Peptides against a protein of PDB entry 7Q4I. Designs and how they scored, part 99

Target 1, 281 residues: chain A of PDB entry 7Q4I
Amino acid sequence: HENSTIAERLYSEVRVLCWIMTNPSNHQKKARHVKRTWGKRCNKLIFMSSAKDDELDAVALPVGEGRNNLWGKTKEAYKYIYEHHINDADWFLKADDDTYTIVENMRYMLYPYSPETPVYFGCKFKPYVKQGYMSGGAGYVLSREAVRRFVVEALPNPKLCKSDNSGAEDVEIGKCLQNVNVLAGDSRDSNGRGRFFPFVPEHHLIPSHTDKKFWYWQYIFYKTDEGLDCCSDNAISFHYVSPNQMYVLDYLIYHLRPYGIINTPDALPNKLAVGELMPEI

## One batch from the design tools (peptide; made by RFdiffusion4, then SolubleMPNN)

Design b2_p17_4_s2 (from b2_p17_4, 8 letters changed)
Fold by OpenDDE base, seed 1:
Structure b2_p17_4_s2 (fold): chain B 281 residues (1-281), chain A 17 residues (1-17)
Amino acid sequence: as target 1 above (281 residues)
Amino acid sequence: SMEKEFEEIAEYNKKLF
């Protein structure tokens, strides 16, 4: 009943490995719900944990648990991906076990880019890193070349990348990536609307939900508005999505249809050369 | 801290959903 031809094409042409940051206590509580919802739309799905779980497809990384080890887990996750999976995909998404991702919208955003371009995308924040960095919770996606540079060039060099496991994971990877000339891309749509969101849809869609002094408005790299104009019609991710809300979102996005309304997708953009980016809006 | 604000938001979202 549904024409998925272009989505199927993008599934083949824009291969995405999704790795989910989780822990053993969340395998059943959170991670399995990612696997049962949006994670099934990744070309490869891996759960990065401290314990192996064959039912989940979880990998035991050589890291401790706790927030102070998130950066360590990210480093080991990308090392593991580079060693075992670098050819399994073109793009490598980090998400949390409470991030919801519309993978088709991510493929659409990524389609024009070469995976050999040293670039990564997400919700760009402006502090701490000159070019910006991508919010950890919103999820961020690295090109294959970005992963290579991160693992091969940045991680082995303490001057380029923090050797200890402490610090804000997203800031630290952002510093490392900048230091190896991986570009912090613009993930906004052609209307300048964001695609990666560090909160649930409600927090972005409801005007004046947050105080103007809320840290987010000081952190966001690009100017954004609240309300219906907050978010791309091709939004990619939301954070703090409960396991139950993942199923709700899966239903609303992939099953619920207004009868008689047919959405015709925009034409795919031209592919960019290696190293070329879409112009910033 | 940013982390605390994230936690507060996450906890708020858990109450809504």
Scores: peptide ipSAE 0.027, ipTM 0.700, DockQ to the pose 0.274
Fold by OpenDDE base, seed 5:
Structure b2_p17_4_s2 (fold): chain B 281 residues (1-281), chain A 17 residues (1-17)
Amino acid sequence: as target 1 above (281 residues)
Amino acid sequence: SMEKEFEEIAEYNKKLF
């Protein structure tokens, strides 16, 4: 028997809508496997596409396909969420159709924060945006207030948010959010370990897998170590996860157990006031 | 570009898994 009482409590208190960036060619190849694995642990799961798919729960956004339209798709996705789903959740996760997410660990990170705090979390990068921006591939999560500010205050104003659909979607949303005073939060754990990862676990866990000249080390906002110290025991996301690896991760995380080892969860932190952040580590 | 580096990494990851 597994005791999921705290996880069930957080499922109710920290409601997460997950929207998945996809396209019609990936509905069966990738997105379906998100729905069958980690996506089932979201309070609501929506696939944002250019074509409707009722089996997948995919929405046809009024955008073209291709990399040059990712920013356009992100804008329309958040408009759709604001119009139809803003009260269905407290937090709104963007992920790709090859991102794997441990939603319980995300709820644990988000628990102290008010959804009325204008904040968002992810793998923070330092270039282009003064406060930083969150890597698109690792996935990023907005508070309800952050979504409101993005859709109502930023998107209608070309001085605050890029009107064109071109550009890197993660950089462009990062600029827009900064311009409406949405804070780029710190997603690290109490040991300073990262929780959102733009690559597969192997690339972070194996020391010297990348040269120190690799762009990632120049982009990462917070200094991080390699090896087991790279990653929180409460890690939230990994990117470039194949459909097969999603099922492997689901098995390893939720089913495989070392007999005789019992993990006792840490106590929940105190809740923060509206506008308050956790202390930087 | 950063996007090209991501593609190269994605291709590498596809070879690992």
Scores: peptide ipSAE 0.025, ipTM 0.691, DockQ to the pose 0.299
Fold by OpenDDE base, seed 2:
Structure b2_p17_4_s2 (fold): chain B 281 residues (1-281), chain A 17 residues (1-17)
Amino acid sequence: as target 1 above (281 residues)
Amino acid sequence: SMEKEFEEIAEYNKKLF
């Protein structure tokens, strides 16, 4: 027996469109498994590709394939969303076809924010962009106003947003968003623990799994620790999750329960006004 | 290894700037 009343409320009040970065070679290998696992918990799920796939609900964007075209694909994806889907959701998540997302935890984080606040969330990195930018692999979520500003104000202006399709996708969108005053939000929980992760849970949870010189520790905007304190109890995303691991995570998160342990959710925070952010912790 | 892919991505991103 499970009570999902609050999750159902948040599903209605905090509408999320998830778009998945994929390619034709990954439609069957990866993207299909997103659709069969966590993607079904989005209010809307769209796969952004270079080829149409009616079984997947994949959109053929006018871009080439390969890592050098990811920025081009991101620009075209958000243009497509703005033109066809801007009113279908309040928040717009980018994820990869090997990202796993706990959408309920994302709705909980987003609940106090107005979708008319120009803000976006993810795993914040500190290089290249003054306010920081969100890691592409961990996935990042834009408010409706952030999407509007990106597509309408940033993309048409080569001084605000890179016109070519080359570059690091996550850095380039981070530059564009900063240039139109979209705020790089703090996605940490009330204990200062991260919610968006650019690696699998194992890599974050196991102390000293990586060398202290590993680039991640130099890139992370907020100081984080390895081990159990690495990750919020309400963590949102992990990257490099294989198709098989997606089904394992779905089982562990949504089905497996320790008998006799009952979790009561915390009360929802007060809603913020337009333009307000949660206090820094 | 996954670590090598992470390093390659990080190096690629560093070479773009």
Scores: peptide ipSAE 0.027, ipTM 0.704, DockQ to the pose 0.089
Fold by OpenDDE base, seed 3:
Structure b2_p17_4_s2 (fold): chain B 281 residues (1-281), chain A 17 residues (1-17)
Amino acid sequence: as target 1 above (281 residues)
Amino acid sequence: SMEKEFEEIAEYNKKLF
């Protein structure tokens, strides 16, 4: 028997809408497996596609398919959320159909923050955007106020936000959010360990898996180490997770237990005022 | 240039996974 009392409290107090970037060819191959695994732990789960799927709860956005339309799909997804769902949650997670998320760890990170604070979190990258931007693959989470500013203030203004659908979606949303004073938060834990990861656990946990010249080390905003010290004990997301690996991760995280080891959760931090951030570590 | 770098990144990532 598990004691879920704190997790149940956070489920109620830190409401998360998860929207999944997908396409019609991936509804059965990928998106369905998100719905059957980690997506069931969101307060609301929506699949953003170009075609409706009633079994999946997929929305048909007015966009084309392909990599050149990802930014267009992100804009239409947040417009749809703002119009239909802005009050259904406090926080709004973008993930891909091959992103795995530990939603309880995300709620723990978000707990001290007001949803009225203009902030967003993810794996912060340093190029192209002065404050940084969040990696699209690792997934990123906007406060309710960040969504409002993005949709109402940024999107209607071509000087603040790119009007065409081309470009890297994560860079373009990062530019738009910076232009409306949405802050790029620090997702690291109290030990300076990352929580959002743009690759599978194996690629972060195994030292020297990548060359030191690998682009990731030039892109990461905060200096990080490889190996077991790379990653928070409260890690939130991993990317390039296959459908089979989603079920493996669900088993390892939520079912497999070492007999005789009981985890005691840390105390919840104090809540911050509106506009206040945790100090950078 | 940026799009090409992201495409190369995405292609590289597709080869790793």
Scores: peptide ipSAE 0.026, ipTM 0.692, DockQ to the pose 0.836

Design b2_p17_4_s3 (from b2_p17_4, 11 letters changed)
Fold by OpenDDE base, seed 3:
Structure b2_p17_4_s3 (fold): chain B 281 residues (1-281), chain A 17 residues (1-17)
Amino acid sequence: as target 1 above (281 residues)
Amino acid sequence: DEDKEFEEYLEYLKKLF
């Protein structure tokens, strides 16, 4: 038996719209697997693309494809959300089509915050933006007020937000949000451990003698430890997760009990006599 | 090619980790 009462409460009180950055070539290869795994646990799930896909529920944004258009796609995605969905959720998560998210752990982190607070969370990096910015790959979540300020106050003003579609997506949104006084929150747990991760679990959990010259250690805003202490017990996201790994993580995490879900183990089966097999199901 | 960049990234990470 499973007790999900706390998770159900948080699902109602901490409503999350997840939008997934994708493209037409990845609808079947990647995005579909998000929809079939962790994306089911969002209150609303939208795939942001350049082409419509009715099976996926993908939106065709008025943008071109390619890495040079990611910033353009992010701007149009949040404009679309503000126009059609701003009241459908309290929090608005950006993720890639190879990001895996434990939505219950995100709701737990967000629960104390008002959605009217201009704040956003993610894996905070220190370069380029004074308060820091959130890594694009790890995913980042904006409050409803942060979305409002981004779309209504920042985007229309070229002095506050870059008008062209070039640049690093995560850096550019970070600059825009800072310019409208949206706070770059601290997503760490009470022990100071991170919750949003720009790599797969294996790369964070295995103590590697990582070269201290690795860019990640220069970019991370907060000092982080390697190994088993790298990651919160309430970790939220991982990046570069293959479609097959999404199903593996989806199985492993929910058998390991995400926050607010308590599993009561079933009684042990009766012992069989010598030579008896379990009955066929 | 996003798949190639991912493979190169994984190879880079395997050298670092």
Scores: peptide ipSAE 0.037, ipTM 0.699, DockQ to the pose 0.103; fails the geometry check
Fold by OpenDDE base, seed 4:
Structure b2_p17_4_s3 (fold): chain B 281 residues (1-281), chain A 17 residues (1-17)
Amino acid sequence: as target 1 above (281 residues)
Amino acid sequence: DEDKEFEEYLEYLKKLF
């Protein structure tokens, strides 16, 4: 028998709306596999596309397709969320249709924070934005107040937020959020281990003869190690996860158990006041 | 074949890493 009492409590107290970045060509190939795996653990799941799909629960945003329109799609997605869903959740996760997310681990990280605190979390990168920005592929989560500030304060002002749809979506939202004083949080665990990952587990867990010239080591905001110390035991996300690997991860994380080993969850931390952050590690 | 594109991407990443 599995005891899910704490997970059920967090499901009610830390409500997460997940929106998935997708396109019509990926509805059946990728997005439906998110819906059948980790996406079912969100409090609300919405697929943001250029075409409506009632089976998937996909929204047709008024944007074109292609990599050059991802920033446009991100802006329209958050506008749609603010207009229709801002009270349906406390936290608002962006993920790609090839991102895998352990939503329970995200709720655990978010538990101490007020959704009225202007903060967002993800895999923090250091270039282009002074406080850093969150990697698009690893997924990033905004508080309700962060969404409000983004949509109401940043988007209408071309001096605060880029009006055209060009550029890297994760960099551009990072600039906009900084300009409205939304804080780029630290998502690392108490041991300084990362929780959001822009690659598959294999690439983080296995020490490679990584050329120090690899862009990732220049982009990561916090120093990270390779090997088993790379990743929190409460890791939240991985990117470039194939549809088949989503089902493998669902089995490994939620079904496969070593006989005789029982994990006892750590005690929940104290809740923070509005505007208060955990100290950086 | 999306699985091949993923494998090629993994191979590309393994060459970067």
Scores: peptide ipSAE 0.032, ipTM 0.661, DockQ to the pose 0.075
Fold by OpenDDE base, seed 2:
Structure b2_p17_4_s3 (fold): chain B 281 residues (1-281), chain A 17 residues (1-17)
Amino acid sequence: as target 1 above (281 residues)
Amino acid sequence: DEDKEFEEYLEYLKKLF
């Protein structure tokens, strides 16, 4: 028998709206598999697209398709969330239709923070943005206040936020958020291990899987290693997860159990005041 | 190749900056 009491508590106290970046060509190929796996563990799940899909619960944003429109979709997605859903959650996760997320682990990370703190979390990269920015593929989560600042303060001001729809969506939102004093949080666990990952588990867990000259090692904000120490026991996300791998991960994480091993969760940390962050490790 | 898609993305970003 499973005891989910703490997870149920966090589901209620740390409400997460997940929005999935997708397109009409991926509704059936990718997005529906998010809905059937990890997306069901969000308090609210919305698919942001250019076309409506009633089966998927996809929203047609007023944007074109293509890689050059991802920033446009991100802006319109958060505008839509702010207008229709800002009170439906405390935290607002962006993920791709090939991102897998362990939502319970995200709630655990977010628990001490006030949603009125202007903060966001993800896999922090160091280039282009002074405080860093969060990798788009790994997914990133904004507090309610961060969404408010982004939509109300940043987006209307071309000096604070890029008005056109071109550019790297993750870099551009990172610039906008910095310009309205939304803090790029530290998502690492108490051991300094990452929680948001821009690749599949294999690419992080297997030592020397990538060349040491691989761009990732130059982009990561916090120094990390490969192997078992790469990743928190409470890891939150992985990217480039195929539809089939989502079901495998769902089985491995939520169903497969080693008999006789009982995992006792750590005690919840104390809640922080508004504007307070966890101390850096 | 998933790595190539990201590399292409980064090359695109490098052209924007």
Scores: peptide ipSAE 0.027, ipTM 0.669, DockQ to the pose 0.087
Fold by OpenDDE base, seed 1:
Structure b2_p17_4_s3 (fold): chain B 281 residues (1-281), chain A 17 residues (1-17)
Amino acid sequence: as target 1 above (281 residues)
Amino acid sequence: DEDKEFEEYLEYLKKLF
């Protein structure tokens, strides 16, 4: 028997709305597999699309499809969330339909933070935005206050937030959030290990998988190692996860158990005041 | 089809654990 008491507590105290970036061509191919795996562990799960799908619980946003419309889709998604769902959760995760997320690990990371703190978390990149921005593919999570500031303060002001739908989605939201003093948080664990990953586990876990000239090493905001020390024991997300890999990960993480090994969770940290952050490592 | 077979297998596994 599993003791889920702490996970159940965090499920109630750290409410997460997950919105999934998808399109009509991926509803059956990708998005449904998110819904059947890690997405079921969100407090609320919404698929943001250009077409409604009642089986998926997909919303038709007033945007076109294609990579050049991802920024437009993100803006409309957060507008929709703010209008209809801002009180349904404390934290608002964006993920792609090929992102896998361990929601319990995200709740653990978020637990000390107030949702009224203007902060967001993810895999932090250093280019283009002074404080950094969060990788779109790894997924990123906004506090309720961050969503409010984004939708109410940033989006209506072309000086603060790009009004057109073009550009790199993750960079553009990063600029907007910086301009309304939403802080780019540190998602690393107490050992300095990353939690949000823009690639599959294999690409992070296997040493020398990528050349040091690979763009990622120039983009990553914090120094990171390769191999087993790349990743937190409480890692949150991986990207480019195929539908089949989602089910494999769901089995490995939530079902497969090494007999006789019992993990005792660390004590929860003290809660932070509004506006307070954990110290960067 | 492969996805469906895998889903059925996973549902079976979920009942065992």
Scores: peptide ipSAE 0.010, ipTM 0.475, DockQ to the pose 0.021

Design b2_p17_4_s4 (from b2_p17_4, 10 letters changed)
Fold by OpenDDE base, seed 3:
Parts: C-alpha cells; structure tokens; sequence
Structure b2_p17_4_s4 (fold): chain B 281 residues (1-281), chain A 17 residues (1-17)
C-alpha cells in the first residue's frame, strides 16, 4: 500500500510552475518526454519556445533560436509568466528540455520558505556574481516575489539588467536578481549535500567521470565531495538527461520513493524453524 | 550503447538504496 498524504499536502501548499526552455526542433525529440515524465508532477507546466505547439502546450515567445538568444528567451518567459501566471503558483522553476526534476524533493526544500521572500535556489556557482548565481543547466527556482522583482524592477532598467539578448543566460539573470536584492539561497540539505546538479547522475555519483581539472570544480560555490556522498538523499535535479534516461529515472525514483510518498512494506515472512527451508515455488 | 550502460549503472545504484 502507498501513502501519498504528505506529498498531496505539499502539492497543494507548495505550488510549482515549471517552465521548460525548448525550441521547435526539440518539441517531439525532447520536450514531449519531459511532459510524459517529471513535468506531470508540476502544478503547472509550460514549454517556452519560438513556435506554438498545442499538443505540447508550448508558447511562442518573440525571440529567435540559438544559444545567443537563451537570455532573451528567459526574459520573455518570465515576462509571460508574470503577466499570465504569477498567481497560479508560489514557486517558478526554469528547466531545460534535458533536465530531470524530482518535484516532491523540491517542494520539501521550499516548504519552510515564504513565496513572498525574495529568494531563488539551484546549483550555486561563484564566478561573475558576488553572491553567486544558479547554474542554468541544473534548473533554478524563483519565489513569486523574486519573479515580481525580476520583471517589474530589474528588466525595465538597463542599469540593473542587460537589455540585449546576448550573454550567458544563468549569469545574466543572476546579475539582475542580485541588483534587486533577490537572495541566492543555499539549496544544500542539513548534511551539506547538494540537491541541484548540472550533469547526469552518473557524472556526479561515479568518480571516474569527474576530471579534477574540470571547470565545474572552479565554479561551484560550495565544496562538494565526489561519489555517493556528493548528493542529498532528497536530490532535486539532473541535467543532460536523454529522453530514454528520463523514463529510466522516472521509474527508478518512483520505486525509490520521492519525499512525501510513503510505501507501506509487505508483512515480513514467518520465521522458519531451525533446519527448515522455504518451499520451492 | 550509452543508454544501456546508463540503465545498468542506475540499476546497480538502485540496489544500494
């Protein structure tokens, strides 16, 4: 038997709008698989694109495609959310179409915080921004107040927020948010373990996939260990997850049970007498 | 190849939890 009472409560009390960064060429290849896996656990799921797709529920933003337009797409996505959806959720997650998210673990992390607190969470990086910024690949979540400050206070002011669409998306939003006093939160658990990861589970959990010279170790704001001790038992996100890997993760995490879904185990079998064997089945 | 290797690794990790 399964007890989801606490997960259902958190679904109601910690409402999350997830917006997915995608493009028309990836609607069927990637974004559809987000919708069929972890995206169904968001309170609201929106795909932000340059073309409309009614099957996907994709929005056509007034931006071009390509890496040089990611910052432009992020600005227009949050403008769209503020205009149409600011009251539909308490928290607003950005993810890529190859990000996997355990939404219940994110709700657990967010539960103590007011959505009126100007804060955002993710995988914190130290370069370029004094308080740090959240890695774009790991996904990052803004409070409702953080979205308000970003759209209303930062975006209209070229001194606070970059007006052109060029630059690293995650760095540029990090600068804008700092300039309007949105706090870069600490997403680590009580043991100091990370929850948002800018790579696949394999690259974090298996030391053989981590080069000590890799740029990541220079970028991380908090020191993390390698291997199984790297990651919280309540990890939230992974990046570079293929469509096939999304289904694997979706299966595995539901069997492992995300926070708030309690599985009542079957009764223990009766103890055997000394020298007794289980009957052949 | 990569997907099958990933599946095997994830199944082994699942056994640790």
Amino acid sequence: as target 1 above (281 residues)
Amino acid sequence: KEDEEFKKIMEELKKLF
Scores: peptide ipSAE 0.023, ipTM 0.579, DockQ to the pose 0.031
Fold by OpenDDE base, seed 2:
Structure b2_p17_4_s4 (fold): chain B 281 residues (1-281), chain A 17 residues (1-17)
Amino acid sequence: as target 1 above (281 residues)
Amino acid sequence: KEDEEFKKIMEELKKLF
């Protein structure tokens, strides 16, 4: 017996459009499995590609393929969203075709914020951008106002936003967003634990899984520990999740239950005014 | 053997979603 009343409420009140970064070679191999797992829990799901796919509901953006075009694809994706879908959601998630997202946990994090607040969330990294930027692999979510500012104010101005399609996608959008005063939010929970993860659960949950010299420890904006303290009980995303692992995660998160344990959700926080952020923890 | 059983389980899981 499951009570989803609060999740259903948040589905209605915190509308999320998820766009998935993919390419034609990954439509069947990866993107299809996003659609069959966590992507079905988005209010709107769109696959951003260079080729149309009616089975997937993929959009052909006017961009080339390859890693050097990811920034171009991100710009065109948000232009497409702004033109066709800006009123279809309150929040706009970018994820990769190997990102897994617990959308209910994202709605919980976003609930107190106004979509008219110029803010975005994800796994915050400290290099290259003064306020930080969100790791592309972990996925990042923009408010409606953040999308508006990005598309209307940043993209048309080469001084604010890189006009070419080269560069690190996540860094470049981070620069653009900073330049239009979109705030890099804190996605940590009330215990200071992260919610967006640029690796698989195993890499975060297992102590000493990574070398201390691993670049990640220098890139993270907020200090994090390894093991169970790494991750919020309301974690939102993981990256490098294989298609098979997506189904495993869906089973573990949404179907598998320990008998006799009743999970009661915490009370929703108070809603913030437009422009307000949660206090830093 | 384990790989075949795993593949079978995964195919079953794919049908649940």
Scores: peptide ipSAE 0.025, ipTM 0.552, DockQ to the pose 0.023
Fold by OpenDDE base, seed 4:
Order: C-alpha cells, then sequence, then structure tokens
Structure b2_p17_4_s4 (fold): chain B 281 residues (1-281), chain A 17 residues (1-17)
C-alpha cells in the first residue's frame, strides 16, 4: 500500500486548474488521452478548443484554428477561466494536448508560494522578454493573482498586451505578464535542475552530441547540464509526448515500483509571504 | 511495424487508467 498522505494534503492546499490547448481534430486523437492519464490528477481539467465536446469537457472559444491563432486562444482561455473559474483553484496551468505533467511535483514546487503573489512558472526562455518567458510546449502555471492581472490589467490595454491574435503565444503572454509586473519565477529545484521540459524525456536524459548551434541552448534562461543532471528528481513536465507514451509514463511513474526501495519525501519548505520568491540558485 | 505485443501491452495499460 502506498502512503499518499502528503500528496492528498497538497491536492487540497495547492489547488490546480489545468487547461489544455487543443482543437476539434485532436479531441479523440490526443486530448482524451490527457483526460485519461495525468489530467485526472488536476483539481479541475478543462479543454480549450474551437468546438464544444461534452464527453471531453471541451469549451468552444470564439477563435479560429491553426498556429497563427494560438495567442488568440490563450487570451480567450484565460478570460474564460477568470470569468467562470478564478475561485476554483489557486494555480492555473496551461498545457498542450501532447504535454505530460506530474501534477504532484508541480504542487510541491508551488507549495511555498502564495497564489496572491503575481508569479508564473515553467521552462524559462531568455529572448524577447527581459525577465524571460515560459516555453508554451513545456506548459506554464500562473498564480491566481497573475491570472487576474493578465485578464483585468493587461488584456484590455493594447499598450501592455498585443490586441491581435498573431505572434508566438508563449512570447506574447510573457510580454503581457511582464508589463503588469507578474514575475517570471525560477522553477529549478534546490540543486539547480530543471522541472519543466519542452521535449520528451529521451531528448533531455540521453546525452546527445547536440550541435552547440541548436537553438534550445541559446533560448534557455538558466544553464542546464546534459544527461541525468539535466532533470530534477521532481520533474514536472515533458512535451511531444504521444498518446501511447502518456500511458507508459503513467505506468512507470504511478504503478511500477522497485521492490525494497522506500521513497521518503523531502520535508515541505516554509511558506513564503505574499510577494516573496525563493532565492535564485 | 509496431510490435503486436507492444500494441497488446498498450491496450491493457489503457484499461488500467
Amino acid sequence: as target 1 above (281 residues)
Amino acid sequence: KEDEEFKKIMEELKKLF
């Protein structure tokens, strides 16, 4: 029997609404597999689409489909969340329909922070935004206050937030959030290891002779190591995860156990004051 | 060719979740 007492406590104290970026063509192909795997561990799960799907719990946002509309969909998704769900959670995760998330590890990272602190977390990238921005594919999580500032202060002001629906979704939200003093947090663990990953586990864990010219190394805000040191033991997300790989990951993480190894969780850190962040490592 | 055995394992895993 597994002792889930701490995970159950964090489920209650660190409430997460997960919204999944999807489209009607992916409801059956991808999104339903998120719902059947890691998405069931969110306190609330919503699929943001252009068509309603009652079986999936998909919302029809007033946006077109395609890569050029992702920013429009993100704006409408957060408007919808603010209007209908702002009190249903403390933290608001955006993920893609091919992102896999270990929600318990995210709750552990978020535990010390107040949801009234204007902060968001993810895989931090350096370009375009002075404080950095969070990679869209790795998923990113906003505090309740960050959502409020984004929807109420940023979105209505074309000087603070791009009014058209064009551009890179993750860059554009990063600009808007910076303009309303939402802080781009550090999601690394106490050893400086990353928790949000814009690729599959294989691409991070296996030392590839990655061409030093690979764009990723220029985009990462924090220097990362290769191999096993790349990734926290409490990693949160991976991207480009196929539907089949989601079930494999669910089995490996939640069902497969090495006999005779007892994993004792680390002690929870002290809670921070409103507006306080963990020191940068 | 996806291994038929792999497909069976995956179908069984899908039933567990």
Scores: peptide ipSAE 0.022, ipTM 0.530, DockQ to the pose 0.024
Fold by OpenDDE base, seed 5:
Structure b2_p17_4_s4 (fold): chain B 281 residues (1-281), chain A 17 residues (1-17)
Amino acid sequence: as target 1 above (281 residues)
Amino acid sequence: KEDEEFKKIMEELKKLF
């Protein structure tokens, strides 16, 4: 039997609402598999779509389908969350229907932070936004205060937040959040290793899998290595994970155990004051 | 052959969740 006492504590103290970006064509193909795997470890799980699906718990947002409406869907998703669910969690994760998330590792990262701190985390990119923005594919998590500022202060003001539904979703929310002084946090572990990944594990763990000219190396905000040093032992997310790979990852992470190896968790860090961030490494 | 074995493994894994 596993000792889950600390994970259970964090489940109660670091409440996470996960909203999944999806569409009606992916409800059965992708989103259902999120619900059956890592999504069950969220305190609340909602699928944001253009059509209602009671089996999935999908919400029909007042948006059209297509890549050009992803920003519109993100705005409406956070409006919906603010109106109906702002007190159901402390942290609010956006993920895609092909993102895999180790929610316990996210709770561990978030534990020291106050949900009243205006901060968000993810895979930080450097272009377009001065403080950086979080890659949409890796998923990103907002504090409750960040959601409040986004919905109440940014969205109603066209000078702070783009009113139309066009543009890159992750860049546009990054601009809006910067304009209301929501901080782009550092999600790296104490060894400086990343936790949110915009690709599958194979693309990060295998050295020389990508050319040095690959756009990713120009976009990442923090320097990263390839191989085992690329990724935290407490990694949070991977993108482009197929439905089948989600079940494989769930098995490998939560079921498969090497006999005789016991992992002892590190001590929890001290809690930070409101507005305080962890020191940069 | 490999695809069928993989499918069987995946079906068994799906039952765990």
Scores: peptide ipSAE 0.022, ipTM 0.525, DockQ to the pose 0.023

